# Designs tried in a protein design run: peptides against a protein of PDB entry 4KTY. Part 69

Target 1, 266 residues: chain A of PDB entry 4KTY
Amino acid sequence: YVLNDIGVIFYGEVNDIKTRSWSYGQFEDGILDTCLYVMDRAQMDLSGRGNPIKVSRVGSAMVNAKDDEGVLVGSWDNIYAYGVPPSAWTGSVDILLEYRSSENPVRYGQCWVFAGVFNTFLRCLGIPARIVTNYFSAHDNDANLQMDIFLEEDGNVNSKLTKDSVWNYHCWNEAWMTRPDLPVGFGGWQAVDSTPQENSDGMYRCGPASVQAIKHGHVCFQFDAPFVFAEVNSDLIYITAKKDGTHVVENVDATHIGKLIVTKQI

## One batch from the design tools (peptide; made by RFdiffusion4, then SolubleMPNN)

Design b2_p14_7_s2 (from b2_p14_7, 5 letters changed)
Fold by OpenDDE base, seed 3:
Structure b2_p14_7_s2 (fold): chain B 266 residues (1-266), chain A 14 residues (1-14)
Amino acid sequence: as target 1 above (266 residues)
Amino acid sequence: SQYKLDFNDFRPAK
């Protein structure tokens, strides 16, 4: 068991897998202090700071700026005039140190940046963690465990009706911990995600969700198992919205989502 | 979603 401060993040397309080096720097000066500062900003009590379940959940909320003035501001519009383009970051250290110094959210991040910073946060606090990349990753917007894609009668996507979406790839984290709050056998790797995708009980956060539980269809187990399940396993439902207001299911694709899930061997 | 997402192709495979 070793803790690496440099890693590889997978991205790109399923048929053109790419790798990006990322410096986690969990042992660099000021990083542990910054992680503690993050928990201070979250007003996390001392008793909870030793619980990886609580720490990872708080981290998933605080690594993004939503709700709580957390670490990173997300941006996906390819306009990054007031900060650093997500692709320009090479590691977590500069981001975390800037956050600590300015005490304001850092601009800008996308999924691998969120995952990189979150990985540093977890590892810095002694929680074994890794980054996971899911190709064709679903974003279930209405918590129905499926992707509802509404089409116009001409076959084009109706963007007004279609609230769900699919990433070509998405990065999140898995953290290793016991889950005494779950039935026996559902400890181990837990999915946690700091990219601000969906509101979870009042905050943009996700997890920890037991990978084993999700793998075996136990989506009722806390936290956010349905969302994570949908990311990797949801069916695509193509629905034509007729002019008369009726909806017709045109197609169902049960194989598109979660085409490939990749993580670096620790 | 409040964000512009990196959509893949949503057209049916048919």
Scores: peptide ipSAE 0.035, ipTM 0.691, DockQ to the pose 0.263
Fold by OpenDDE base, seed 1:
Structure b2_p14_7_s2 (fold): chain B 266 residues (1-266), chain A 14 residues (1-14)
Amino acid sequence: as target 1 above (266 residues)
Amino acid sequence: SQYKLDFNDFRPAK
């Protein structure tokens, strides 16, 4: 097993899969120091820093700027004033060193940038990690394990009746660890996500969620298993909103979400 | 039927 400091991230569309290189730079000067600084900013006690469960959960929170002035500010408005467009980044090193130097959140990131920086963070701290790309990735906002799509009586989509949405693609991370807090068999790869999507027990963070648990439908296992399950396996529920205020389920599509999940094997 | 997509907009840097 050889750890590479340059990776490949999958993106684009399910019918037009693209790859981009990303320099993780986990061995470059100042990067390990910056990762330790991130944990210091999180006020993580020393006893937890040797626990990959706690470290990955803290990293999930701290790689995004929400709640705690973490590393990256997300932006999807295509303006990116007062910072660097997400597409301009080529690796984690410049981002992490800027954060360490300025001690302020770095602008801006989207999912692959979050995943790239988070991957560096995990690897620097000795946690095996990889980036996963999910095409047609659901974003469940109301914790009902389904993707609600509301239609007007004329068939037009009403996007105001739900906050549920679907990413054309979404990147997150898988981290390798044992899970003594879970039943036997649910260690190994754990889904963790630093892109700020939903609040998890008071912070914008996600995971670690056992990949094996998700594959077997065990959404009761900590952390954030329902959300991760929904990302990859939500049913699309088409609901017609009647003029009288009633809602009627018109159709269910169980095949669209999680159309393809891709990762580079490490 | 169509649905709302959140787009992760990647464009090559100039």
Scores: peptide ipSAE 0.047, ipTM 0.637, DockQ to the pose 0.071; fails the geometry check
Fold by OpenDDE base, seed 4:
Structure b2_p14_7_s2 (fold): chain B 266 residues (1-266), chain A 14 residues (1-14)
Amino acid sequence: as target 1 above (266 residues)
Amino acid sequence: SQYKLDFNDFRPAK
């Protein structure tokens, strides 16, 4: 079995699905060496490097620059003066080689760039991996498994009252591995995410979270299952902030988040 | 940009 070094990443809107090609380049010269270098920068012990659970979690942390001067700096403000716009990247190779050469984080990435580079990292290290795109992807910032949307009395959104947000789409990865640390049946595909969204036990990382566990609502299973669950299943809670300071739940939408999850079979 | 970039959509659902 030979893994593809060129893939397709889904993006856009749920009613206007788009695709872009991405060159993973896991077999290109210097890429495996760079992946090993990434683990070196993470100060990962040698014993852990053979464990896909540890490797994927470390990769989740290191593909983003936060905390540890990892590979990619994220930016979503449409101002990319000190680097390459996220949309300009066409694959992982240039990013990883630049990181290895400069030994400094590469600017800039967004979710599909993070996912693309992370996919290369995982595949280089022999971990089957694929990119997943979730349309209407929730970002639960306060760990309540809800997507809180605060409204002014006039119905306008008040973005200052919550850090919760919804991405029109979000890309992350699924990595295939056994999970001896979980009950039987929760191995297989594990959600891992290198886009720096939330702090997980001291670092911006996410996963591995058992896809099967998420599907069955087992959010207690490590790692970061509640966050991943929220990304795909959160209810939208529309809350009106009254002038008197009271909050009133106006609407609950249980269908908006996770309208479509798309991935390529490995 | 050639591709639609990621962004947070805070607009209430219709």
Scores: peptide ipSAE 0.037, ipTM 0.669, DockQ to the pose 0.212
Fold by OpenDDE base, seed 2:
Structure b2_p14_7_s2 (fold): chain B 266 residues (1-266), chain A 14 residues (1-14)
Amino acid sequence: as target 1 above (266 residues)
Amino acid sequence: SQYKLDFNDFRPAK
């Protein structure tokens, strides 16, 4: 994983899976220097730069521009007049080099762009990393491990009350590391995500969350295990908001979220 | 059932 400088990212729909090539370019001139610069901008202590737990968490924060003027500005409004459309990027190199030269966030990215750049960052720093695509990926915004979908009495979605959402697909990263801060057995692949979705202890970042912990329902393990768990295993809870202010659960769908998780196999 | 969906905007590069 560390040595591969070209990869494939899965996207599209679960019934129409698509792939796109992505050039990570971790060995290209200036890329390692840029990754070090990113950690400098994060004001990361030198003592922590050898710790993949700290590095991946900092990278999760810094690959997005929120909070800290990190690498990429996300945009999902189909207005990209002041930058590059997310779909126009073909790899990490141009993005990282632009960030290094301009010292300003690069516009624009979406999940696969964030994941691509983050993958380069991790690999540059010697952390084995891969991109993971989750189809029907939940975005739980209130940390209750559910997708609360509020309906009007006529069956239409109440967009005012419904804050949770589902991505048709979402890309994030898994990084390989030991987790001495967790019980034995929960090292290995760790989910990390640089797409700005939710605030985690004051910053838009996510992970590292032990994949093994998530698989076995240990959401109490740091970092951000509840959020990652919800992305792949949330139940859809359809709630009718009655005119009298009461809420009634009309239906529960436990099969919709996380229909397929795809990554390049070892 | 209808629910709130966010879609990533991917289009072929020009």
Scores: peptide ipSAE 0.044, ipTM 0.664, DockQ to the pose 0.071

Design b2_p14_7_s3 (from b2_p14_7, 6 letters changed)
Fold by OpenDDE base, seed 4:
Structure b2_p14_7_s3 (fold): chain B 266 residues (1-266), chain A 14 residues (1-14)
Amino acid sequence: as target 1 above (266 residues)
Amino acid sequence: SQYQLDFNDFRPAK
């Protein structure tokens, strides 16, 4: 079995699905060496490098630059003066080789760039991996498994009252592995995410979270299952902030988040 | 300027 080194990443809107080609280049010269270098920079012990659980979690942390001067700096403000715009990247190779050469984080990435580079990292290290796109993807910032949307009395959104947000789409990865640390049946595909969204036990990382566990509502299983669950299943809670300081729940939408999840079979 | 593929959508559901 030979893994594809060119893939397709889904993005856009749920009613206007778009695709983008991405060259993973896991077999290109210097890429495996760079992946090993990434683990070296993470100061990962040798014993852990054979464990896909540890490797995927470390990769989740190291593909983003936060905390540990990892591979990619994220930017979503459409101002990319000190690097390459996220949309300009066409694959993982240039990013990883630049990181290896400069030994400094590469600017800039967004979710599909993070996912693309992370996919290369996982595949290089023999971990089956694929990119997953979730349309209407929730970003639960306060760990309440809800997507809180605050409204002014006039109905306009007040973005200052919560850090919760909804991505029109979000890309992350699924990695295939056994989970001896979990009950039987929760191995297989594990959600991992290198886009720096939330702090997980001291680092911006996410996963591995058992996809089967998430599907069955088992959010107690490590790692970061509540966050991943929220990304795909959160209820939208529309709350009106009254002038008197009271909050009133106006609407609850249980169907908006996770409208469509798309992934390629490995 | 480059187009932005990712953004947070805070708009209320219709």
Scores: peptide ipSAE 0.035, ipTM 0.707, DockQ to the pose 0.210
Fold by OpenDDE base, seed 5:
Structure b2_p14_7_s3 (fold): chain B 266 residues (1-266), chain A 14 residues (1-14)
Amino acid sequence: as target 1 above (266 residues)
Amino acid sequence: SQYQLDFNDFRPAK
């Protein structure tokens, strides 16, 4: 295995796929030290630092600033005052070194930035990792494995009732590891995600979730398999909220979510 | 029916 320090991240739309170069820089000076610092900030015990399951889970929590003053502050409101716009970053090194120097969360990131930094973290610690882009990626807010889209009678989305959402694209990571905590056959690639989307047992983190388990519908396997499953396989449930308070299911779309999942390793 | 998508704001890198 050869770990590249430069990669390509897919983004854009399913009908207009775009690519962005990203410098991971896992071998650059100070990066390993920063990764160790991240684990120190997480108060991760020494015994767990050799376990890729624990490391990847801690990483998914610490690459985002929520809960624990981790590496990156996310912003999706197109207001990036007091920091760097997510699109301005070209790699992980500057972000990680700034975090190490300032000891404060770095502003700002979106999914590909989180994925890029997380990829560096994993690779730096010897965990094979890659970035995955999912087009029409679901964000299940209530853990029911479906996307409930509530509509007004006029057909417009009821934003008050609709808590679930869909990203035009979303990037996360897959990390290669054995899973002795799971039945035989569910090691290999594990989905992990540092973009702060949902709370997982008290922290904004996600994974590791066995890709094989997800593919075979084993959503009961730790960690966060239901959420990852929903990201790639949720049905869209269109529900009309009637004025009288009743709900009517108008349509079910089982083909919209997860139309294309792309990953590339050079 | 059409719904709004969350958009990741990607602009040209500076």
Scores: peptide ipSAE 0.040, ipTM 0.653, DockQ to the pose 0.071
Fold by OpenDDE base, seed 3:
Structure b2_p14_7_s3 (fold): chain B 266 residues (1-266), chain A 14 residues (1-14)
Amino acid sequence: as target 1 above (266 residues)
Amino acid sequence: SQYQLDFNDFRPAK
């Protein structure tokens, strides 16, 4: 999980799983220096740089450009005129070296690009890490641990009222570490996510969230456990917004989210 | 979210 510099990222649809090769290149010239530079840009103190909890949290913030002029600018509108289309990237090295050279955010990334670069960052700093793909991944926008999908009376989605969304797939990272800040048994794999999805205490970042804690329903444990829990386990609540202002729950789907979670077995 | 998300079909299963 640390020594491998080439990996596979799963993407596509749950019924049509696809794989993409990704070169992490954590041992390539200039990459370690760039990772240190990233932490410098984050103004991370030296004492925290040896703590994988702090490092992974800072990394989740800094791999995206939001808030802090971090590494990657996200774009999902299929218009990439001022940079490289997300699908054109084949690895982390060019992205990180461009960031180090230009000292400006690199355009553009989507979830697997964020996850790829973040994986390089973690592995480069000696943190065991892997990329995880979640099919039908929820994005809880209002932190209520459910997906509220508002429908017009004709059955179409009301995009104005519907703030939550569901990715066909989403990639994030798991990093291996002890969690002395949590109760015994909740170390090991920790979910961390650098795709700028939701604000976490003032920054677009996510994790580390204990996978074991989430698996056992302990969403109160830091960091961002409710959000990660919702990504893999939230119910879909279909609500019809009536013209008179009333809301009626039309359906509840408890099986749609998190249909399949995949990571490369090495 | 400030981003356009690649969301799946939101139609109810019914």
Scores: peptide ipSAE 0.035, ipTM 0.696, DockQ to the pose 0.259
Fold by OpenDDE base, seed 1:
Structure b2_p14_7_s3 (fold): chain B 266 residues (1-266), chain A 14 residues (1-14)
Amino acid sequence: as target 1 above (266 residues)
Amino acid sequence: SQYQLDFNDFRPAK
C-alpha cells in the first residue's frame, strides 16, 4: 500500500465522465499542523483524536464552515464574490494553509473541493481514505428514503412542494476503519461527507456510515446511514399535485438514482 | 489543472 499525494477526482455527467487531478499534499509543510489545528478548533479532546470514528465525524463537520467556522464555505451561485471560484482550486494545500493563516473559513468550495480537502485531512491523520463520485446522487431532505418529485396536473415539475433534489454528480469520501460499535462485518470502508447537505444531530456532517451495511440495506446503524443509503438508492416517486390539494403517486423509478458510483482504488 | 471542472448542479429528475 502506497499513499499518493496526487489523486484523481471523477466528475461531469454519467454519459460524459471526466477526471481531474487533485493535489492532496498531505506531506507538505504545515499541512499536518493545520489538520491538528482543525481538531483544536473543533475542541476535540485528546482521547478522541486516536479514534478514527470520532476523527472522521469531526472532520466531516469541520471541513465545512457551517456551525463551527470550519475550513470551507460552500457556494453554488456561480458568482463567488469575495473569494476563489471552486473550479480554480487545484489541491488542498492552498486552502488548508489559508485557513490556518487567516483563521477564517475559506471561500469557496463545492463537493469535489470538500472531498479533496477532507481526503487530505484523513490521510494526514493516518486514516486511509479515497474520494467517491456518485452520478445522479439524491439529496433526501425529509428522511423518507425516497426522492419526491411533484408534478402539476399539466405534467410540469413543481419544485416548490419538496426540498428533495438530485445532484448531477456528488463527491464524498470513504475512510477505512474498524467499527467496534457496529456488528461484526461492518468495518472497512465508511462513507463520510463534508459537503454541507443535511443536519445530523445538530451539525452539518455525515458519517461514518458503513458501506457494507448500506450495501446490505441496513440503515439502522450509526451514523447517517439512511441519508447515505438514499444518496445511492432512492426511488424516484412522481407525485401529481391536484388542484384540490390532493396528491397522487403517478410513477416510481427505481433505476435513476445512483446510476454510477466511481472511485479510484487505493 | 488544465481542466475546468463542470458546474455541480442540483437537477430535477427527468
Scores: peptide ipSAE 0.040, ipTM 0.706, DockQ to the pose 0.094

Design b2_p14_7_s4 (from b2_p14_7, 6 letters changed)
Fold by OpenDDE base, seed 1:
Formats: C-alpha cells, sequence, structure tokens
Structure b2_p14_7_s4 (fold): chain B 266 residues (1-266), chain A 14 residues (1-14)
C-alpha cells in the first residue's frame, strides 16, 4: 500500500466493470518535494505534518483547486478547452510536477484523477493508501442520509427539485491510520475524498471517516461520516411533487446505492 | 486503449 508505484483503478458500470492502470510515481524526482509544497501552500502547521489525520484531511482539501488554489480543477462538461481532458492522464507525476512548476491549479480532473493524485500524496508521506470505487455512488447534498428523487405527477423525473445525484461510479481513497480521537476499534482504513463534492466545515474536503464506524452505522464520528455513509448506503426516496405543491413518498429503494464497492488488493 | 475511460457522470436513478 506504500511501495507500489503502479496501481489499478476500477471504473465503468456495475454491469460492465473496467480497469485502467495508474502510475502513482511516488518515488519519481520532485514528487516528494511537490507533496511538501502542497502542505506549504495549505499553510499547514509543522506540528500537524506528522499526524495522518491532519495530513489526510488537508490533502483532501488541497488535491482539489477549490477554496485554496489546490492541485486539480475538476470538470465534467466534456469540453476541456483550456487544459488536458481527464481521460488523457496516465498517472500522478505529470500533474504534480506541473502544479509545482506553474504554481497554479492543473486542468482537468475527474474522480479517478483526484483519487490517483491523492493516492500519490498519501503514499509519499508514508500513509498506506488505496483507491476505492463505488458503483451507484450517491451524492447527498442536503445531509439527510437519503437520495431524494422527485417525480412529476406523470411519473417523469424532475431533477430541478433536488441537488441530490448519483454517480455511475465514484472513486475515493482509503488511508490507514490509528484514530486516537475516536473510540477504540475505529482505527484502520479511513475514507478520504479529494473530489470536490460537498463543503465540510468551510472547505471542499472529505474525511478521514472511519470505515469500521460506517460499516456499523456510526455516523456521529468525525469527519464527514454522514456523507460517506450516504455515498454507500443511501435509500432512494421517490417523491411525487403534486401540482398543489405537496409531496408524497411513492417508493423507497434500499438496494440501489452502493451496489458494488471494489478496491485492488495490494 | 486501456487509457480510454468512460465518462464519470451524474444520473438520476430510474
Amino acid sequence: as target 1 above (266 residues)
Amino acid sequence: SQYALDFNDFRPAK
């Protein structure tokens, strides 16, 4: 989880799982220096740089460009006119070296690019890390632990009534660390995510969230456990929006979200 | 190509 410099990322659809290689390149010239530079740009206190909890949280914020002119600009518009299309990247090295050289955010990334760069960052700093892919990954925008789907009276979906959405797949990272700030048993793998999805206490960041806590339904533990829980275990709530403005729950599907979660066993 | 990647996309559940 630290020494491997080439990995595999799962993507595609749940019924058509695909894989691609990704070069993390954590041992390449200039990469460790760039990771330290990222922490410098974050103005991270020296006392926190040895704490994987703080480092992974800062990394989740800084690998995306939002808030702090971090590493990668996300784009899902399929244009990418002013940079590199997300699918053109083959590893973390070129991205990180461009960031270090230009001192400006690099264009463009999507979830697997964010996860790839974040994986390099974590491994460079001695934190065991891996990429996780979740198929039918929920994006709970209003923090109610459910995925709201609004329907017109004729049964057609009205996507304007909610910001909740579902990714066909989403990639994030798991980082291995102790969690002395949590009850005993909730160390180990921690979910962290650098893809800018939701604001967490003033910044687009996510985690570390205890995987063990989430698996046992504990969402009260820092950081961002409700959001990560919702990604993998949201119920789909189908709501009919009546013409008179009232809402009626028509159906609940507890089986759709988090259909498959996979990671490379390294 | 193994580097070709399907678009990561938001979609409402159906």
Scores: peptide ipSAE 0.036, ipTM 0.708, DockQ to the pose 0.098
Fold by OpenDDE base, seed 2:
Structure b2_p14_7_s4 (fold): chain B 266 residues (1-266), chain A 14 residues (1-14)
Amino acid sequence: as target 1 above (266 residues)
Amino acid sequence: SQYALDFNDFRPAK
């Protein structure tokens, strides 16, 4: 995983899976220096730079521009006049080198761009990493491990009450590391995500969350296990908000979220 | 039922 400098990212729809090539370029000139610069901008202690737990958590924060003037500005409004459309990027190198030269966040990214750049960051620093795509990926906004979809009495979605959302697909990363801070058996692949979705203890970051912990429902394990668990395993709860303020559960769908999770083998 | 869905904007680069 560390040695591959070209990858494939899965996207599209669950019934129409698409792939795009992505050049990670972790061995290109200036990329390692840029990764070190990123950690410098994060004011990361030198003693922590050898710890993949700390490095991956800092990386998840710094690859996005929120909070700390990190690498990428996210945009999902289809207005990209002041930068590069997310779909125009073909790899991490140009993004990272632009960040290093300008010392300002690069515009713009979406999930696969964040994941691509984050993958370069991890691999460049010797952390085995891969990109994972989750189709029908939940975004739990209130950390209750379920998607609350509020409906009007006529069946239409109440956008005011509905805060949770679902991505048609979402890309994040898995990084390989030991987890001495967790019980035995929960090392290995750790989910980390640099796409700015939710605040985690004061910063837009996510992970590392033990994949084994998530698979076995151990959401109490640091970091951000509840959020990652919800992304892949939350139930959709359809709730009708009555005029009198009462809520009635109309339907529960336990199969919609996380229908397919895919990653490149190598 | 309809629900809030976020779509990533992936289009061919010009």
Scores: peptide ipSAE 0.040, ipTM 0.660, DockQ to the pose 0.071
Fold by OpenDDE base, seed 4:
Structure b2_p14_7_s4 (fold): chain B 266 residues (1-266), chain A 14 residues (1-14)
Amino acid sequence: as target 1 above (266 residues)
Amino acid sequence: SQYALDFNDFRPAK
């Protein structure tokens, strides 16, 4: 089995799917060394470095700069004055080598950049990994497994009443591993996400969450299954905020989130 | 867009 060092990342809109190439470069000079350096910066115990569960979780945390001065600083404001615009990156190599050289977080990334770098990290360490793109991907900020959309009495959206949001698309990773910490049947592909979205037990990280568990609605399984479940299967809850402070559910849309999930088999 | 953007232009429920 030979891993590809060049991949395709899906993005855009569900009705206008786009692709871009990404060079993972897991075999390039200095990349494996950088991945080991990342684990060193995370102060990861040597005993855990052979465990793909621990490695993928640490990688999820360290590929983003939050909490631990990890690899990439995220930015979505279209103002990238102090670094490289996310769209300018074409692969993981330059990012990882810059991180290793400067020993400072690299600016800037968005979801596909995080996913690309994370994919390199996983593959370098012998963990089969792929990038997954979810169109209409929910970001459940309050961990209630639903996407809240608040409306004023006049019908206008009130974005101040919730931090929940829906990405037009979002990229994360799936890593292949056994899950001896879970019941039989929930190994295989595990969702892991290095894009800093929500705090998970004190750090911006996500996963590994069993894809099989999520598909069968088992959100109690570690790690972060509720969040990943919400990304792909949240109901949109339209809530009217009345002037008297009451909330009225106006409508529920169970078809909007997770309309299309695209990934490449490795 | 090639950027990851929030999709928050929701219409009122009918």
Scores: peptide ipSAE 0.028, ipTM 0.663, DockQ to the pose 0.551
Fold by OpenDDE base, seed 3:
Structure b2_p14_7_s4 (fold): chain B 266 residues (1-266), chain A 14 residues (1-14)
Amino acid sequence: as target 1 above (266 residues)
Amino acid sequence: SQYALDFNDFRPAK
């Protein structure tokens, strides 16, 4: 999980799983220097740079451009007129070197690009890391651990009221570390995500969230465990908004989210 | 598709 510089990322649909090769290149010239530069841009204290908890959290913030002029600008509009389409990237090296050279965010990324670059960042700094793909991945917008889908009386979606969304697939990272800040048993793999989805205490970042804690329903542990839990296990709540202002729960689907979670075992 | 699609699936559970 540290020495491999080429990986496979799963994407596509749950019924049509696809794979793409990704060159992490954590040992390529200039990449370590770029990772250090990223931490410099984050104004990270030297004392924290050896702490995988702090490093992974900073990385989750800095791999995306939001808030702090980080590495990648996300775009999902399928236009990408002012940069490189996300699908054109084949690895992390060109992205990181461009960022280091230009000192400006690189355009453009989507989840697997964010995850690929973040994986390089983690591995480069000696943190075992892997990419995880979740099919039907929930994006909880209001931190209530469920997907609220509001419907008009005619059954059509009320887009004004519906803020939550679902990715056909989403990629994030798991990083291996001890968690002395958590109870015993919740070290090991930690979910971290650099794709800008939700604000976490003032910044677009996510994790590290203990995978073991999430698996056992412990969402009270730092960081961002409720959001990660919702990504893989939120219920879909269908709510009809009546004209009189009342809301009625019409249906609950507890099986839709997190149909398949895949990672390459290396 | 190689792109992630952000959408809401409004098909109710059976």
Scores: peptide ipSAE 0.026, ipTM 0.662, DockQ to the pose 0.489

